Peptides against a protein of PDB entry 3QIS. Designs and how they scored, part 190

Target 1, 334 residues: chain A of PDB entry 3QIS
Amino acid sequence: PSLELSRREFVFENVKFRQLQKEKFQISNNGQVPCHFSFIPKLNDSQYCKPWLRAEPFEGYLEPNETVDISLDVYVSKDSVTILNSGEDKIEDILVLHLDRGKDYFLTISGNYLPSCFGTSLEALCRMKRPIREVPVTKLIDLEEDSFLEKEKSLLQMVPLDEGASERPLQVPKEIWLLVDHLFKYACHQEDLFQTPGMQEELQQIIDCLDTSIPETIPGSNHSVAEALLIFLEALPEPVICYELYQRCLDSAYDPRICRQVISQLPRCHRNVFRYLMAFLRELLKFSEYNSVNANMIATLFTSLLLRPPPNLMARQTPSDRQRAIQFLLGFLL

## One batch from the design tools (peptide; made by RFdiffusion4, then SolubleMPNN)

Design b2_p20_2_s3 (from b2_p20_2, 10 letters changed)
Fold by OpenDDE base, seed 2:
Structure b2_p20_2_s3 (fold): chain B 334 residues (1-334), chain A 20 residues (1-20)
Amino acid sequence: as target 1 above (334 residues)
Amino acid sequence: MEEEHEERRQKILDEAFNAE
């Protein structure tokens, strides 16, 4: 069997978080026999492609002189955004198109990724006084490393060494402040807030706006701004309540005094973000007659975002654990 | 609601990947 490929090199320029890009090519059976094609893993890989890449179709049959279109889809989800922001991964891959009893055809994927404040740590964002797109990638790496060390020192109750003339970190990321302040000003009376989805185009505009500027006003509907806050919280590499405190939150869920003590042990930026969000959500609940938002709905929605189980426990989360997690948040909303 | 929001998020992913 043999194939002819219309293209073998693909370049995905300016790849962004949650922005789909597609490149299409044709494969043709130029042989005299039917062939089965499939994308196969390279020798050291479990998957035929990186998590941000997909081929459609990834396998199929071609009769002699038959042609099929294949789409190469690049999409950076919450699962790939952090490693792309840090430069640990890149928009580069090699796909192996295999023919049954035939040859391998190699496809080269390349491109560039544009960093996002989505999927960046709270610690790093508290150190970024400018939009992330104005920050050199080398400095982003340094900020993540330094932020990790600061988080560890905070957890270990190590006295911060003399704050030399290093610029004091923000109390909360400017991106969270912008989102929450907008919602507080404009969305308190919005019916079905956090229940109605935003528009995808508006979400992309909001992400691009936060990545490139410090706006006076966020673009898009209140629903899109609300969903952007949810996406931001979901994309955090470390949730607002650090994984190390997850079990203690569940264990304390019915004692409001212990719950407050657990939150007091969070790193400064995480604790500030948590308190800021809880303050906003309590204010939003005062407008329940207008926005149809209640404490149980908010606690349920934000629990999965703020109080995520550690990756090693995700597969073991019980309905009881989920209820305890909801109860923990309810103690801050009521 | 949470399932609906996750279903909506998944639907967005599915719509993104299945958008012709």
Scores: peptide ipSAE 0.022, ipTM 0.505, DockQ to the pose 0.018; fails the geometry check
Fold by OpenDDE base, seed 1:
Structure b2_p20_2_s3 (fold): chain B 334 residues (1-334), chain A 20 residues (1-20)
Amino acid sequence: as target 1 above (334 residues)
Amino acid sequence: MEEEHEERRQKILDEAFNAE
C-alpha cells in the first residue's frame, strides 16, 4: 500500500481558547490495492494526538485512486487551556498516519497559543493588573508559581502577607469583576438570565476583550456575558472553592455557621471571589419576577462550577454529595 | 438611577470585602 499526502506541515497561528481552527489536507491511494489508514499513538503516548488536536476522519479505507480529505481541528477547551496558558504545553505535535501493512507518514503540527485569563488561576489573575496578553509568558509562569506558594502559605496560616509590598494583589481578578459588574448593571432585569445560551461569536469577543483590554463595557448580549462568567468559572484550574475544602463544604452543608467558617479558610482571592459572586447572585435573586431566576436554579448551576469535586473523587460523586453541594450554596443565596 | 446603581454596586463590594 502507498499514500500520497497533499501536505505534511501544519501551522496553527494565534490559537485561542474556544476558537476552533481547521487545516485540511488530502490523502490519496496511489497504490494498486485498497488500504486502511489510521492515526496511531507514538511509542510513549496513549493517544494519537494532544487533547487540543483532532483528526477527522482519524481512520478509513481507500480504494485504488481514491482520495479523502482529512481535517486537523485545533480546539483549546477548558481541559487544555491551563497547561497552554502556563506554557507547560505548546501548539506542537507529531501525528503518525499509519497505513496497514504499509508505511508511517509523519505530520508536523506547530503554531502559537495566545494566553487567556480563562483557565488562569485566581491567584495569578489577582496579581495581573494588566490584560493577560500584555504579560510575557515567562512572567505568567512566575506568577503562577508565586501564586501557588502564596496559596499554600495562606492555607497554612503562616505569615501574614507583608502589607509593605508595592504591588498589592487585586481583591478579585479584574476579569471577573468586569463580568459581574456588567451583569449587575445591565442584566438584573434580563429575562431568562443564565437559562438562555449566549452567542458563540459574542463569547469569543468577550474572551478576546478580557484577554486584551480593560473595557468600560463588555461587548455582547447579557446572555453572552452571563455565559462568559460561567465559562470563566468552569475553566479555573482551581475552582473558587478550593479542592481542599470540598469535603468540608459537603459536611457543613446544613449548618450555615460552619459553612461561613469553611469559606473564611479559603485563600484571600478565592474567598473574595466567592463572596463577590454570592453578593451578586443574592442581588440578582431580588429581581426574580423579571429575570425568572430562582435560588434553586442558581445553586444548581453554580454548584458544578464553584464546588467541583477533586479529580480523584469526581468518579465517586453521589447524588447525595451533589445535593449537599447545592445545599451549601443555597445557604449563601437565601 | 445611576446613583442607586452605584449604591447597590458599593453594597455588593462591601458585602464581598468587608464581611468578617
Scores: peptide ipSAE 0.103, ipTM 0.746, DockQ to the pose 0.850
Fold by OpenDDE base, seed 3:
Structure b2_p20_2_s3 (fold): chain B 334 residues (1-334), chain A 20 residues (1-20)
Amino acid sequence: as target 1 above (334 residues)
Amino acid sequence: MEEEHEERRQKILDEAFNAE
């Protein structure tokens, strides 16, 4: 069996978080026998492609002289955004199109990723006074390394000795400030806030706006701005309540005094973001007659975003653990 | 309206950053 491929090299320029890109190519059976094709893993890989890439179809049959169109879909989700922002991964892959009893055909995937404030750590974002797209990629790596060290120092209550002329970090990321300030200004009376989904086009505009500028006004509907805040919190590599404090939050869920003590032990940026979000949400709850928002809804929604189980415990989360996590947040909303 | 917004905004910021 043999195949003819219309293209073998694919370039995905300016790949962005949550923006689907598609490239298509045709395969043709130019042989005299039916053939089965499939994308197969390389020798050391578990999957035929990286998590941000997909082939559709990934397998099939071709009769002699048949042709099929294959779509290569590039989509950066919350699961890939952090490693692409740091440059740990890149928009590069090699696909192996295997032909049963035939040859392997190699496809080269390349391109560039544009960093996002979505999927970037709170610590790094507190050091970014400019939009992330204005920050050189080399400096993003340094900011993530410095952010890890500062998080450890903050948890250890170590005062940074090096008063080197490093600009003082922001109290909260400008991106969170912009989203919350917009919602506070314009969305307190918005009916069904956090219950109605945003528009996908508006979400992309909001992401691009926050990545490239410091706007006076965020574009899109209040629902899109609200959903953008949820997406931002979901995409954080470390949740607003650090994984290290997860169990202590559950253990303290029914003691409001211990809950406040646990929050006081968060790294400065995480603590500030948590307090800022809770202050905003308490204000939003005063407008419940207009926005139909209640404490149980908000606690349930934000618990999954703010108080995530550590990756090693994700598969073991009990209904009791989830209820304790909700109760922990309720103690800051009531 | 703008003054009430700024007062509430300032209150949220004060609760976030100045709460011991």
Scores: peptide ipSAE 0.074, ipTM 0.726, DockQ to the pose 0.814
Fold by OpenDDE base, seed 4:
Structure b2_p20_2_s3 (fold): chain B 334 residues (1-334), chain A 20 residues (1-20)
Amino acid sequence: as target 1 above (334 residues)
Amino acid sequence: MEEEHEERRQKILDEAFNAE
């Protein structure tokens, strides 16, 4: 069996978080026998491609002189955004198109990724006074490394290093401040806030606005701004309540005094973001007659975002654990 | 309207950062 490929090199320019890009190519059976094709893993890989890449179709049969179009789809989800922001991964891959009883055909994937404040740590964002697109990529790596070390020191109750001549971190990320301040000003009376989905085009404009500071004001509807806040919280590499405190939050869920003590042990930026969000949500609940928002709905929604189970426990979360997690957040909303 | 928004905004900031 043999194939002819219309293209073997693919370049994905300016890849962004949650923005789908597609490149297409054709494969043709130029042989005299039917063939089965499949994308196969390279040696030591578990998957035929990186998590941000997909081929469609990834396998199939071709009769003699048959042709099929294959789409290469690049999509950076919450699962890939952090490693691309840090430069740990890049928009580069090699795909192996295998023919049964035939040859391997290599496809080269390349391109560039544009960093986002989505999927960046709270600690790193608290050190960024400028939009992330104005920060050199080399400096983003340093900020994530420094942020990890500061998180670990804070959790271990290590003596704060002298606030030496390094610029004092922000109390909360400017991106969270912008989203919450916008919602507070314009969305307190918005009917079905956090219940109505945003528009995908507006969400992309909001993400680009936070990443670039262009435009100066957050664009889009209140629903799109509200959903952008949810997406931001979901995309955090470390949730607002750090994974190390997850079990303690569940164990304390029915004791409001212990709940507050657990929150006080969060890293400074995580603690500040948690308190800021809870203060905003308590204010939003005062307008429940206008916005149809209630404490149970908010607690249920934000529990999955703020109090995520550690990756090793995700498969073991019981209905009881979920109810305890909701009860933990309710103690800050009521 | 703007003054009431600013007072409530300041209250959220105070509840977040100054309540302890």
Scores: peptide ipSAE 0.077, ipTM 0.752, DockQ to the pose 0.726

Design b2_p20_2_s4 (from b2_p20_2, 10 letters changed)
Fold by OpenDDE base, seed 4:
Structure b2_p20_2_s4 (fold): chain B 334 residues (1-334), chain A 20 residues (1-20)
Amino acid sequence: as target 1 above (334 residues)
Amino acid sequence: EEEELERRLEEIREEAFNAE
């Protein structure tokens, strides 16, 4: 069996968070026998491609002289955004198109990723006074490493942040401020806020706006801005309530005094973001007659975003744990 | 509470602008 491929090299330029890109190619059976093709893992890989890449179809049969179109889909989800922002991963892969009882055909995937404030840590974002697209990738790596080291130092109650020549970090990421300020000014009376989904095109414009500061004002509907806030919180590598405090939040869920003490132990940026979001959400709840937003809905929605179980506990989250997590947030909304 | 949120927003603005 043999195949002819219309293309073997694929370049995905300017890959962005949540923006689907597609490249297509044809494979043709130029042999005299039917053939089965499949994308196969390389020797040390469990998957035929990286998590941000997909082939469709990934397998199939071709009769002699049959041709099929294959789509290579590049999509950066919340699960791949952080490692691409840090440059730990890149828009590079090699696909192995295997022909049963035939040859392997290698496809080269390349491209570039454009960093996003989505999937970047709160600590790194608090150090970014400029839009992330204006920050050199090398500096993003340094900011993430420094952010990790400072978080670790803060947890260890070690050396006070040298009040020296380093630019003071923001109290909250400018991106969160922009989203919340917009919602506070324009969305408090918005019917079905956080209940109506945003438009995908508007979400992309909002993400690009936050990443570039272009345009100067957040575009899109209040629903799209509200959903962008949810997406931002979901995409955080470390949730607003750090994984280290997850169990303590559950254990304290029915004691408002202990809940406040647990929050006081968050890293400065996380604590500020949490308090800022809770203040906004309490204000939004005053307009419940207009926006149809209630404390139970908000607590349920934001619990999954703000108070995520550590990865090792995700598979073990009980309905009781979820209810405790909701109750924890309710103590800040009421 | 609105005034406190507005005040916090303004404090964050002043910190963001004075950081330029």
Scores: peptide ipSAE 0.020, ipTM 0.624, DockQ to the pose 0.099
Fold by OpenDDE base, seed 3:
Structure b2_p20_2_s4 (fold): chain B 334 residues (1-334), chain A 20 residues (1-20)
Amino acid sequence: as target 1 above (334 residues)
Amino acid sequence: EEEELERRLEEIREEAFNAE
């Protein structure tokens, strides 16, 4: 069997978080026999492509002189955003298009990724006084390394020995402050807040706004701003309640004094973000007659975002563990 | 504690805007 490919090199310029890009090419059976094609993993790979890439269709049959269009789709989800922000991964891949009893055809994927405040650690964001797109990529790497070291020092209650002249970190990320301040000012009376989805175009505008500027006002509807906060919290590499404290939160869920002690042991930025979010959500609950928001709905929604099981425990989460996690948050909302 | 956090968040706003 033999194929002709209309293109073998693909460039995805300015790839962004949650923005789908598509490139298409044609494959034609220029042989005299039917052929089966498939994208196959490279040696030592489990998948035929990186998590942010897909081919559609990824396999098929072609009769002699038949042609099919293949779409290469690039989409950066919460699962790929952190490793692309750090530069650990890049918009580069090689796809192997295999023919049964035939040749391998190599496709080159390249491009550039634009970093986002979404999927960046709370510690790194607290060190960013400017929008992330103004920060050199080399400095982003340094900020992530420094963020890890500061988290460890905070957990160990070690006083930083070298007060080197490093700029004091923000108490909370400016991005969280902007989102919550907007919701507090404009959305407390919004009917069905956190229950009505935002608009996808408005969500992209909010993300781009937070990545590139410090706005006076966040663009979009209150529903889009509320969903952007949920997306931000969902995309965090480390949840607001650190994985190390997950089990202690469950164990303390029915003792309000122990719950407060567990929160006091969070890294400074995580603790500040948690307290800030709880203060906002308690204020939002005072307007339940207008916004239709209740403590059980809020606790259920935010528990999955703020109090995630560690990756090694995700497969073992029981309904009882989920209920204890909800009860833990309820103790800060009531 | 909460009032101190709100005040510190307002200080962050002033620092973030005065850094331009």
Scores: peptide ipSAE 0.024, ipTM 0.670, DockQ to the pose 0.065
Fold by OpenDDE base, seed 2:
Structure b2_p20_2_s4 (fold): chain B 334 residues (1-334), chain A 20 residues (1-20)
Amino acid sequence: as target 1 above (334 residues)
Amino acid sequence: EEEELERRLEEIREEAFNAE
């Protein structure tokens, strides 16, 4: 069996969070026998590609002189955004197109990723006074490392000794402030807020706007801005309520005094973001007659975003645990 | 611009903290 490939090199320029890119190529059976092709894992890999890459179709049969189009799809989800922002992963891969009883054909994937404030830690964002696209990648790595160390110091109640001349971190990320301030000003009377999806084009414009500028106004509909806030919270590498406090939140869910004590133990930036979001959501609930938003809907929606189970417990979450998590948030909304 | 953003963040922070 033998194949001819129209291309073997693919370059994905300016890959962005949630922006699908596609490159197509053709494979042709230039042999005299039917052949089966498949993308196969490299040695030591479990998958034929990185999580942000997909081939479609990934396998198939070709008759002699038959041709098939294969799409290489690059999509950075919440699951890949953090490691691409840090530069731990890159837009580089090698695909192995295997021909049954034949040869291997290697495809080279390359490109560049453009960092996003989506999928960046709250601690790092509080140190970024400028848009993330203005921050050198080397400085992003340093900011994430420093942010991790400050989170640990905060959890250990280690008072930073030298408040040296290092710029004071923001109390909340400017990106969260911009999203919430927009929603507060323009969306309190918006019918079906957080219930109606945004437009994908507007979501991309909002992401690009927050990554590249400090706008006076966020572009797009109130629904798109609301969904962008949800996407932002979902994409956080560490949820607003740190994983370390998850079980304590569940255990305290019916005692409002203990709930407030648990929140007081969050790192400063996480605590500030939590309080800011709860204040906004309480204000939004005053307009329930206009926006159709109620405390149970909001608590149910935001619980999955703010109070995520640790990865090791995710598969074990009971309906009772979910109810406790909702009850925990309800204590801050009512 | 940055100072005005910081000022607005501080105002909203005070409102958010005084509402608890």
Scores: peptide ipSAE 0.023, ipTM 0.673, DockQ to the pose 0.190
Fold by OpenDDE base, seed 1:
Structure b2_p20_2_s4 (fold): chain B 334 residues (1-334), chain A 20 residues (1-20)
Amino acid sequence: as target 1 above (334 residues)
Amino acid sequence: EEEELERRLEEIREEAFNAE
């Protein structure tokens, strides 16, 4: 069996969070026998490609002189955004197109990723007084490392070292502030807020806006701005309620005093973001007659974003655990 | 605490905008 490939080198320029890019190529059976093709893992890999890449179709049969179009799709989800923001991963891969009883054909994937405030830690974002696209990639790594060390110091209640010489971190990320301030000013009377999806084009504009500027106004509908806040919270590498406190939140879910004590133990930026979001959501609930927002809906929606089970417990989450998590959040909304 | 947080967030905005 033999294949001819129309292209073997693919460049994905300016890859962004949630922006699908596609490159297509053709494969042709230039042999005289039917062939089966498949993308196969490299020797040390479990998958044929990195999580942000896919081939469609990834396998198939070709009759003699048959041609098929293959799409290489690059899409950075919440599952890949953090490692790409840090530069731990890159828009580089090698695909192995295997022909059954034939040869391997290598495809080279390359490109560049544009960092996003989405998928960046709250600690790092609190240190970013400028848009993330203005921050050199080398400094993003340093900011993430330093942010981790400050989180640990905060959790250990170590006396703040004399903060005299380093720029004071923001109390909350400017990106969260911008999203919430916009929603507070313009969306309190928005019917079906957080219930109606945003527009995908507007979501991309909002993401690009927050990554590249500090806008006076966020572009898009109130629904798109609301969904952008949800996407932001979902994409956080560490949820607003740190994984270390997850079980304590569940255990305290029916004691509002203990719940507040648990929140007080969050790192400063996480605690501030949590309190700010709860204040905003309580304000939205005052307008429930206009926006159709109720405490149970909000608690159910935001619990999955703010109070995620640690990766080691995800497979064990019970309906009871979910209900406790909702009850925990309800104690801050009511 | 919440009003002070809101005030501090507005100060952050002013600082961020004035740093341009």
Scores: peptide ipSAE 0.025, ipTM 0.681, DockQ to the pose 0.064

